# Ledger of designs, part 196: peptides against a protein of PDB entry 3HUF

Target 1, 320 residues: chain A of PDB entry 3HUF
Amino acid sequence: MWIIEAEGDILKGKSRILFPGTYIVGRNVSDDSSHIQVISKSISKRHARFTILTPSEKDYFTGGPCEFEVKDLDTKFGTKVNEKVVGQNGDSYKEKDLKIQLGKCPFTINAYWRSMCIQFDNPEMLSQWASNLNLLGIPTGLRDSDATTHFVMNRQAGSSITVGTMYAFLKKTVIIDDSYLQYLSTVKESVIEDASLMPDALECFKNIIKNNDQFPSSPEDCINSLEGFSCAMLNTSSESHHLLELLGLRISTFMSLGDIDKELISKTDFVVLNNAVYDSEKISFPEGIFCLTIEQLWKIIIERNSRELISKEIERLKYA

## One batch from the design tools (peptide; made by RFdiffusion4, then SolubleMPNN)

Design b2_p25_6_s1 (from b2_p25_6, 12 letters changed)
Fold by OpenDDE base, seed 3:
Structure b2_p25_6_s1 (fold): chain B 320 residues (1-320), chain A 25 residues (1-25)
Amino acid sequence: as target 1 above (320 residues)
Amino acid sequence: SFEEQLKKDKEEEEKEIAEDPSLFE
């Protein structure tokens, strides 16, 4: 989201969130969803127009800002952004930090981009929420992104958490739920004059972790917990690979179960399979190796004695 | 119109400057 603040109390000492939309900025406007009052004798009654675009798909992957357009309203002394005079037709900016000078005002409006990118694990929930979140200037998507700040967990009662949720947790993404999204959607009007009124996602996250036994107390409990062990997996899922890397595993990849030869078995403590392959090919598992799903692995990892549990299972199958 | 309002604002600002030359300094 774009946040503006200013020196010299020209914004009345308040920070403001700017959602996608158009704002008239000047001395003689009243603060609302489309106006920003600036208190200075050096500023025109209506001085500039700010236009913030909705996020693009690219913004979801890069964590880049919504495009910020500034247009001078043909003022006597013009408008500058980052010491450059705004062009006659307006200029668009993709920088994360904008110093906006209105006329000869000695104080600047500082606009900065606070990154918020929400990944969804469920396409149906994305379809439900994406439009509303985009109107808040929040990029949304399904795919993993290094720019992802928040992850929406599906609340299906009694289901195991997905690989996406596991990975989001381990990479220290803030896991949120539909209740947070609902709250976020309602605050749009209240945060116009005070950006501090933005709901805290960390409270939602803490509540999710506390109330769900499928999560450890922290990502640090699981990160590198399997350091020194080796696994093999099908080269099909990047998220699964990244998850196993965060556990500290040495990972070998194979294309089919038939590629699991004696050499691979000698170097591998266990094989990680997806549910479909595990269920369909269980009769064809190579002898002398421990095969499990990511979900089964996760159930072991969340235990305090995860290393002992895995070691015991590896030994059991080596001598069976 | 918005454009008419902007024109009016400028005319008012010119008067304000004439009355108080310290405006917009």
Scores: peptide ipSAE 0.409, ipTM 0.921, DockQ to the pose 0.849
Fold by OpenDDE base, seed 5:
Structure b2_p25_6_s1 (fold): chain B 320 residues (1-320), chain A 25 residues (1-25)
Amino acid sequence: as target 1 above (320 residues)
Amino acid sequence: SFEEQLKKDKEEEEKEIAEDPSLFE
């Protein structure tokens, strides 16, 4: 989201969140969803127009800002952004930090990008929320991205957490739920002139973890917890691979269960499968190797004695 | 219109500057 602040009390000592939309900026406007009052004798009654675009798909993957357009309203002394005069037709900016000078005003409006990118676990939830969140200047997507700051957990009553949720937790993404999204959708008017009213996602996250026994106490409890073990996995998802890497596993990949030869078995402690393959292929599992699902592995990893538990299971199946 | 309002604003600003030359300095 874009946040503006200024020196010299020209914004009344307040910060504002600027959502996607158009704002008239000047001395003789009243602060609302489309106007920014600036208190200075050195600026025009209506001095500039700010236009913030909705986030692009690229912004979701890069964590880049919504495009910020500035147009001077044909003022006597013009408008500058980052010490450059705004062109007659306006200019567009993708920099994360903008110093906006209105005419001869000795104080600048500082606009800065606060990164917030929300990943969704399923396409249905994305379809439900994407439009509203994009109107808040929040990039949204389904695929894993290094720019993601938040992850929406799908709450299905009585279901295990998904691989996406497990991975989001281990990579220290803030996990949120529908309640947080609902709250975000209602704050748009209340955060005018008070950017501090933006809800804290960390509190939501703490509540989710505290109330769900499927999470360990911290990501650090699981990161590298299986260091020294080796696994093989079906080449199915990048998230599954990254999850197993964060556990400290040495990973081998295979294309089918038929590719699991004696050489691979000799180098592998266990095989990780998705639920569909595990359930369909139970009868065709190679002899002398421990096969489990990611969800079964997760149930072991969240335990304090995970290394002992996994060792016992490996031993049990080597001698079976 | 917005354009008419901007024109009016400029005319008022010119008067304000004439009364107080320290405006916009």
Scores: peptide ipSAE 0.408, ipTM 0.920, DockQ to the pose 0.846
Fold by OpenDDE base, seed 2:
Structure b2_p25_6_s1 (fold): chain B 320 residues (1-320), chain A 25 residues (1-25)
Amino acid sequence: as target 1 above (320 residues)
Amino acid sequence: SFEEQLKKDKEEEEKEIAEDPSLFE
């Protein structure tokens, strides 16, 4: 989201969130969803137009800002952005920091991009929330991205957490739920005058972790907890691979259970399977190797003695 | 219209500057 601040009380000492939309900026306007009052004798009654675009698909992957357009309203002394005069037709900016000077005003409006990018685990929830979140200037998507700041957990009562949720936790993404999204959708008007009124996602996250025994106390309890072990997995998902990497595992990939030969078994401590393959093929597992699902692995790694538990299972099958 | 309002604003600003040259310093 774009946030504006200014020196010299020209914004009344307040920070303001600028959502996607158009704003008339000047001395003789009233603060609302489409106007920004600036208190200075050195600026025009209506001085500039700011236009913030909705996020692009690219912004979800890059964490880049919504495009910020500035147009001078034919003022006597013009408008500058980052010490450059705005062109007659207006200019567009993709920088994360903008210093906006209105005329000869000795104080600048400082616009900065606060990164917020929400990944969804469920396509139905994405479909439900994407439009509203995009209107807040928040990029949204399903695929893993290094730019993601928040992850929406789907609450299914009595189900294990998904691989996406496990990975989001380990990569230190803030896990949120539908309650946070509901609250976020209501703040659009209230944050016009005070950007600090944005809901605290960290409080939501802490509550999720505290109330769910499927989470360890911290990501650090699990990161590299299986360092020195080797696994093989089906080449099914990037998230599963990245999850196992964060556990410190050496990973080999295979395409089918038939590719698990004596050579692979000799180099591998255990095999990680998806639920469908595990349930269908459990009778036909290769002898002398420990096979488990990611969900079964997760139940082990959240235990304080995870390394000992895995070692015992590996030993049991080597001597069976 | 918005354009008519901008014209009025400019005309008023020119008068304000004529009355107080320290405006826009």
Scores: peptide ipSAE 0.407, ipTM 0.920, DockQ to the pose 0.856
Fold by OpenDDE base, seed 4:
Structure b2_p25_6_s1 (fold): chain B 320 residues (1-320), chain A 25 residues (1-25)
Amino acid sequence: as target 1 above (320 residues)
Amino acid sequence: SFEEQLKKDKEEEEKEIAEDPSLFE
């Protein structure tokens, strides 16, 4: 989201969130959803137009800002952005920090990008919320992204958390739910005058973790918890691979169960499978190796004695 | 229209500057 602040009292000492939309900026406008009052004798009654575009798909992956357009409203002294005069037809900016000078005003409006990028685990929830979140200037998507700041967990009552949720937790992404998204949809008007009124997602996250026994107390409890062990996995998902890496595992990849030969078995402590392969192939598992799902692995990892539990399971199957 | 309003604003600003030349400094 874009936030504007200004030096001096030209913005009345307030920080304001600018959502996607158009704003008339000037001395003789009233603050509302489409106007920004600037208190200075050095600026025109209506001085500039700010237009913030909705996020692009690229912005979801890069964490880049929504495009910020500035147009001077044919003022006597013009408008500058980052010391450069705005062109006659307006200019568009993708920098995360903008210093906007209106005419000869000695104080600048400072616009900065607050990164908020929401990954969804569920495509149906993405379809439901994406439009509203994009209108808040929040990039959204399904795929893993290094720019992801928040993760919407799939709430299925009585089901294990998904691999996406597990990975989001371990990479220290703020896990949120539909209740937080609903709350975000209501704050649009209140944050016009005070950007600090944006709901804290960390409270939602803390409540989710506290009330769900499928989460460890912290990501740090799980990170590198299986250091020294080796696993093999099907080359199926990047998230699964990254999850296992965060556990400190040495990972070998294979394309089919038929690739699991005696050599691989000798070097591998256990095989990690997805649920579909586990359920379909459980009768044809290679002898002498421990096979488990990611969800089964997760249930072990969240235990305080995870290393001892894994060791016991490996030993049990080597001697069976 | 918005354009008519901008025109009016400019005409008013020109008068304001004529009355107080320190405006827009």
Scores: peptide ipSAE 0.409, ipTM 0.921, DockQ to the pose 0.835

Design b2_p25_6_s2 (from b2_p25_6, 11 letters changed)
Fold by OpenDDE base, seed 3:
Structure b2_p25_6_s2 (fold): chain B 320 residues (1-320), chain A 25 residues (1-25)
Amino acid sequence: as target 1 above (320 residues)
Amino acid sequence: SEEEELKKDKEEEEKELEKDPSLFE
C-alpha cells in the first residue's frame, strides 16, 4: 500500500494510506476518500491529482508498487516528483519512494510503498476476495512468490494443513484467515487520517498458531530440524521441494517410482510422495525404504523428538 | 465541472495574492 507522510505538519502530523483511486490534493480540500488536505500557504487550493492504480499480476511476483500517477492542476509553481517537474499531461511512477513537492512549499510529501502481497491456498477464496483486496492496493495470487508477505489459510474444520500452509509457515510468511480479510475490508475509511489504524496481521497469526495443534510454536523449531537426513521425491512440486529444503534435508529427485534403484535406496533415508501416488502405489513401494507423504512427515516434524521418530522409522524398515 | 471549480479556485487565488503578496512565497 502507498503511505504518505510529510514534514512541517503540512499533513497535520499524520500518516495516510492511499488506496487505489484518485485524490485531489490541495490547501482548500477536506480529507476524505478522494481528497488530501495539505496545510501550507505555498500551495494552491487544488494543487495536484494523485491517481493510484490497482495492482498488476507482475506486482504480485515482484512486490512492486501500484503505479502512482501525479498530475499538476495547472498551478503557478507546478509540482515536482523526485526533483523533476511533472509534465503537463502528468507522469506515472513505479519507484517505491516519491518526494512530492507542491509549488514552493518548503516541505515535501513523502510517499513510500509498504509491500503487502497476499497468497491464497484456495482458488475459491482467491476468487471471493481478490477484487476487494486489489481495491486496497494489495496484490493477490495462488502461486508462491518471494514477494508474498501474507498467506491465507483455508479453515476447513478437521482438515490437515496443506503443503502451501506448511511452506508459508516455514518461510515466515504471516498466516492469516478469512476473519482478517473481513477486518481489512472494513477499515478502508478509518485509516484515511491515521495509517496506524491498520489491523495487526501478527495478532491474527498468533491466534491461528495458538489455536491449531498442527503448528509448532515457531518456524525455527522446524527449520533444519532434519539436517543430516536425505530424502528422495518426485519432481512434481517446487513448493514441496522448497519445504523439504527448509527442513535441512538433502533431496534427490526422481521421475517415477521405477527410478528408485538400489543405489538411490543406499543414499536415501526416506521417500516423500504426494497423496495420489502414495495411495495408488503403496503396494508397489520398494522394499527396505521408508515411504511417506509430506503430511505424514509434517506430523512427525512438529513433534519435539522429530529426529528420534524419523530415525526409529528408518531403522524399523532397514531391519524388517 | 471540475474544470470550472479549478478556474474559480484560480480566480480566488489571484484575489488572495492581491491582498497578501507573500502568499505562495
Scores: peptide ipSAE 0.322, ipTM 0.894, DockQ to the pose 0.833
Fold by OpenDDE base, seed 2:
Structure b2_p25_6_s2 (fold): chain B 320 residues (1-320), chain A 25 residues (1-25)
Amino acid sequence: as target 1 above (320 residues)
Amino acid sequence: SEEEELKKDKEEEEKELEKDPSLFE
């Protein structure tokens, strides 16, 4: 989201979020969803127009800012952005930091981009929330991205957490739920005057972890906890692979259970399977190897003695 | 129209500047 601040109390000492939309900026406007009052004798009654575009699909993957357009309203002394005069037709900016000078005002409006990108685990939830979040200047998507800051967990009572949720937790993404999204949808008007009224996602995340025994106390309890072990996995998802990498595992990939030969078994401590393959093929597992699902592995790695538990299962099958 | 309002604002700003030449300094 874009946030504006200014020196010399020209914004009344307040920080303001600029959502996607158009704003008239000047001395003689009232603060609302489409106007920004700037208190200076050096500024025109209506001085500039700011236009914030909605997020692009690219912005979800890069964490880049919504495009910021500035147009001077044919003022006597013009408008400058980053010390450059704004052109007659307006100029567009993709920099994360903008210093906006209105006329001869000795104080600048400082616009800065606060990165917020929300990943969804479920396409139905994305479809429900994407439009509202995009109108807040928040990029949204389903795919894993290094730019993601938040992850939406679907709360189903009595269900195991998904691989996406496990991976989001380990990569230190802030896990949020529908209650946080509901709160975000209501703050749009209140944050016009005070950007500090933006809801704290970390409080939501702490409450999720505290109330769900499927989470360890921290990602650090699990990261590299299985260093030195080797696994083989079915080539199914990038998230599953990245999850196992974050556990510190050496990973081999295979396409079918028939590809698990004596050579692979000799180099592998255990095999990770998806639920469908595990349930269908459990009668025909190769002898001398420990097979488990990601969900079964997760139940082991959240235990304090995870390395000992896995070692005991590996030993039991080597000597059977 | 927005253009008519901008013209009125400019005409008022010119009159304000005639009264206070230090305006916009």
Scores: peptide ipSAE 0.321, ipTM 0.894, DockQ to the pose 0.834
Fold by OpenDDE base, seed 4:
Structure b2_p25_6_s2 (fold): chain B 320 residues (1-320), chain A 25 residues (1-25)
Amino acid sequence: as target 1 above (320 residues)
Amino acid sequence: SEEEELKKDKEEEEKELEKDPSLFE
């Protein structure tokens, strides 16, 4: 989201979130959803128009800002952004930091981008919330992204957490739920005057973890917990691969169980499968190797003695 | 219209500047 602040009390000492939309900026406007009052004699009654675009798909992957357009309203002394005069037709900016000078005002409006990118695990939830979140200047998507800051947990009552949720947790992304999204949708008016009134997602995250026994106490309890073990990964997502890497596993990727010969079995501690492959091929598993799903692996990893548990399972199947 | 309001604001600002030349400095 874009946040503006200013020196010299020209914004009344307040920080403001600029959601996607159009704002008239000037001395004689009243602060509302489409106006920004700036208190200076050095600026016009209506000085500039700020237009914040909705997030692009690219912004979700890069964590880049929503496009910020500035137009001077044909003022005597113009408008500058980052020491450059705004063009007659307006200019668009993708920099994360903007210093906006209105005319000869000695104080600048500082606009900065606070990155918030929300990944969804469920396409139905994305479809439900994406429009509202985009109107807050929050990029949204389904695919894994290095720019993701938040992850919406798929709540199925009584089901195991998804691979996406597991990976989001280990990546130290803030896991959120529908309750937090609902709060975000209601804050649009309250944060106009005070950007600090933005709901804290960390409280939601703490509550999710505390109330769900499928999470370890911290990501650090699981990161590199399986260092020294080797696995073969079959027909898994990229998220599953990255999850296994974060566990410290040596990973071999295969296309089919038939790719695992006796030599590979001797070098591999266990095979990780998705649920569909596990259920369909359980009768054709290679002899002498431990095969499990990512969800079964997760249940072991969240235990304090995960290394001992895995070692016992490997031994059990090697001698069966 | 927004354009008419902007024009009016400019005409008022010019009159303000005539009264106070230090305006906008």
Scores: peptide ipSAE 0.320, ipTM 0.894, DockQ to the pose 0.789
Fold by OpenDDE base, seed 5:
Structure b2_p25_6_s2 (fold): chain B 320 residues (1-320), chain A 25 residues (1-25)
Amino acid sequence: as target 1 above (320 residues)
Amino acid sequence: SEEEELKKDKEEEEKELEKDPSLFE
């Protein structure tokens, strides 16, 4: 989200969130959803127009800001952004930090981008929430992104957490739920005067983890917990690969169960399969190797004695 | 119109500047 602040009390000592939309900025406007009052004698009654665009798909992957357009309203002394005069037709900015000077005002408006990118675990939830979140200036998507700051967990009662949720947790993404999204959708009016009224996602996250026994106490309890073990997996999911890598596993990939030869078995402690392959191919599992799902592995990993548990299962199947 | 309001604002600002030349300094 874009946040503005200013020196010299020209914004009344307040920080403000700017959502996507258009704002008239000037001395003689009243603060509302489309106006920003700036208190200075050196500023025109209506001085500039700020236009913030909705997030692009690219912004989701890069964590870049919503495009910020500035137009001078034909003022006597013009408008500058980052010490450059705004062009007659307006200019667009993608920098994360903007110093906006209105006329000869000795104080600048500082606009800065607070990165927030929300990943969804399923397309249905994305379809439901993307429009509202984009109107808040929040990039949204389904695919894993290095720019992702938040992850929406799909709560199905009695279901195991997804691989996406497991991976989001281990990579220290803030996990949120629909209740947080609902709260975000209501804050638009309240944050006009005070950017600090933005809800803290960390409290939501703490509550999710505390109330769900499928999570370990911290990501650090699981990261590298299986260091020294080797696994093989189907080359199907990047998230699954990254999850296993974060566990400290040496990973080999294969295309089919038929590719699991004696050489691979000799170098591999266990095979990780998705649920569909595990359930369909149980009869066709290679002899002398332990096969499990990611969800079964996760249930072992969240235990304090995960290394002992996995070792016992490996031994049990080598001698069966 | 927005253009008419901007024009009025300019005319008023010019009158304010005539009264206080330091207004935009």
Scores: peptide ipSAE 0.315, ipTM 0.891, DockQ to the pose 0.856

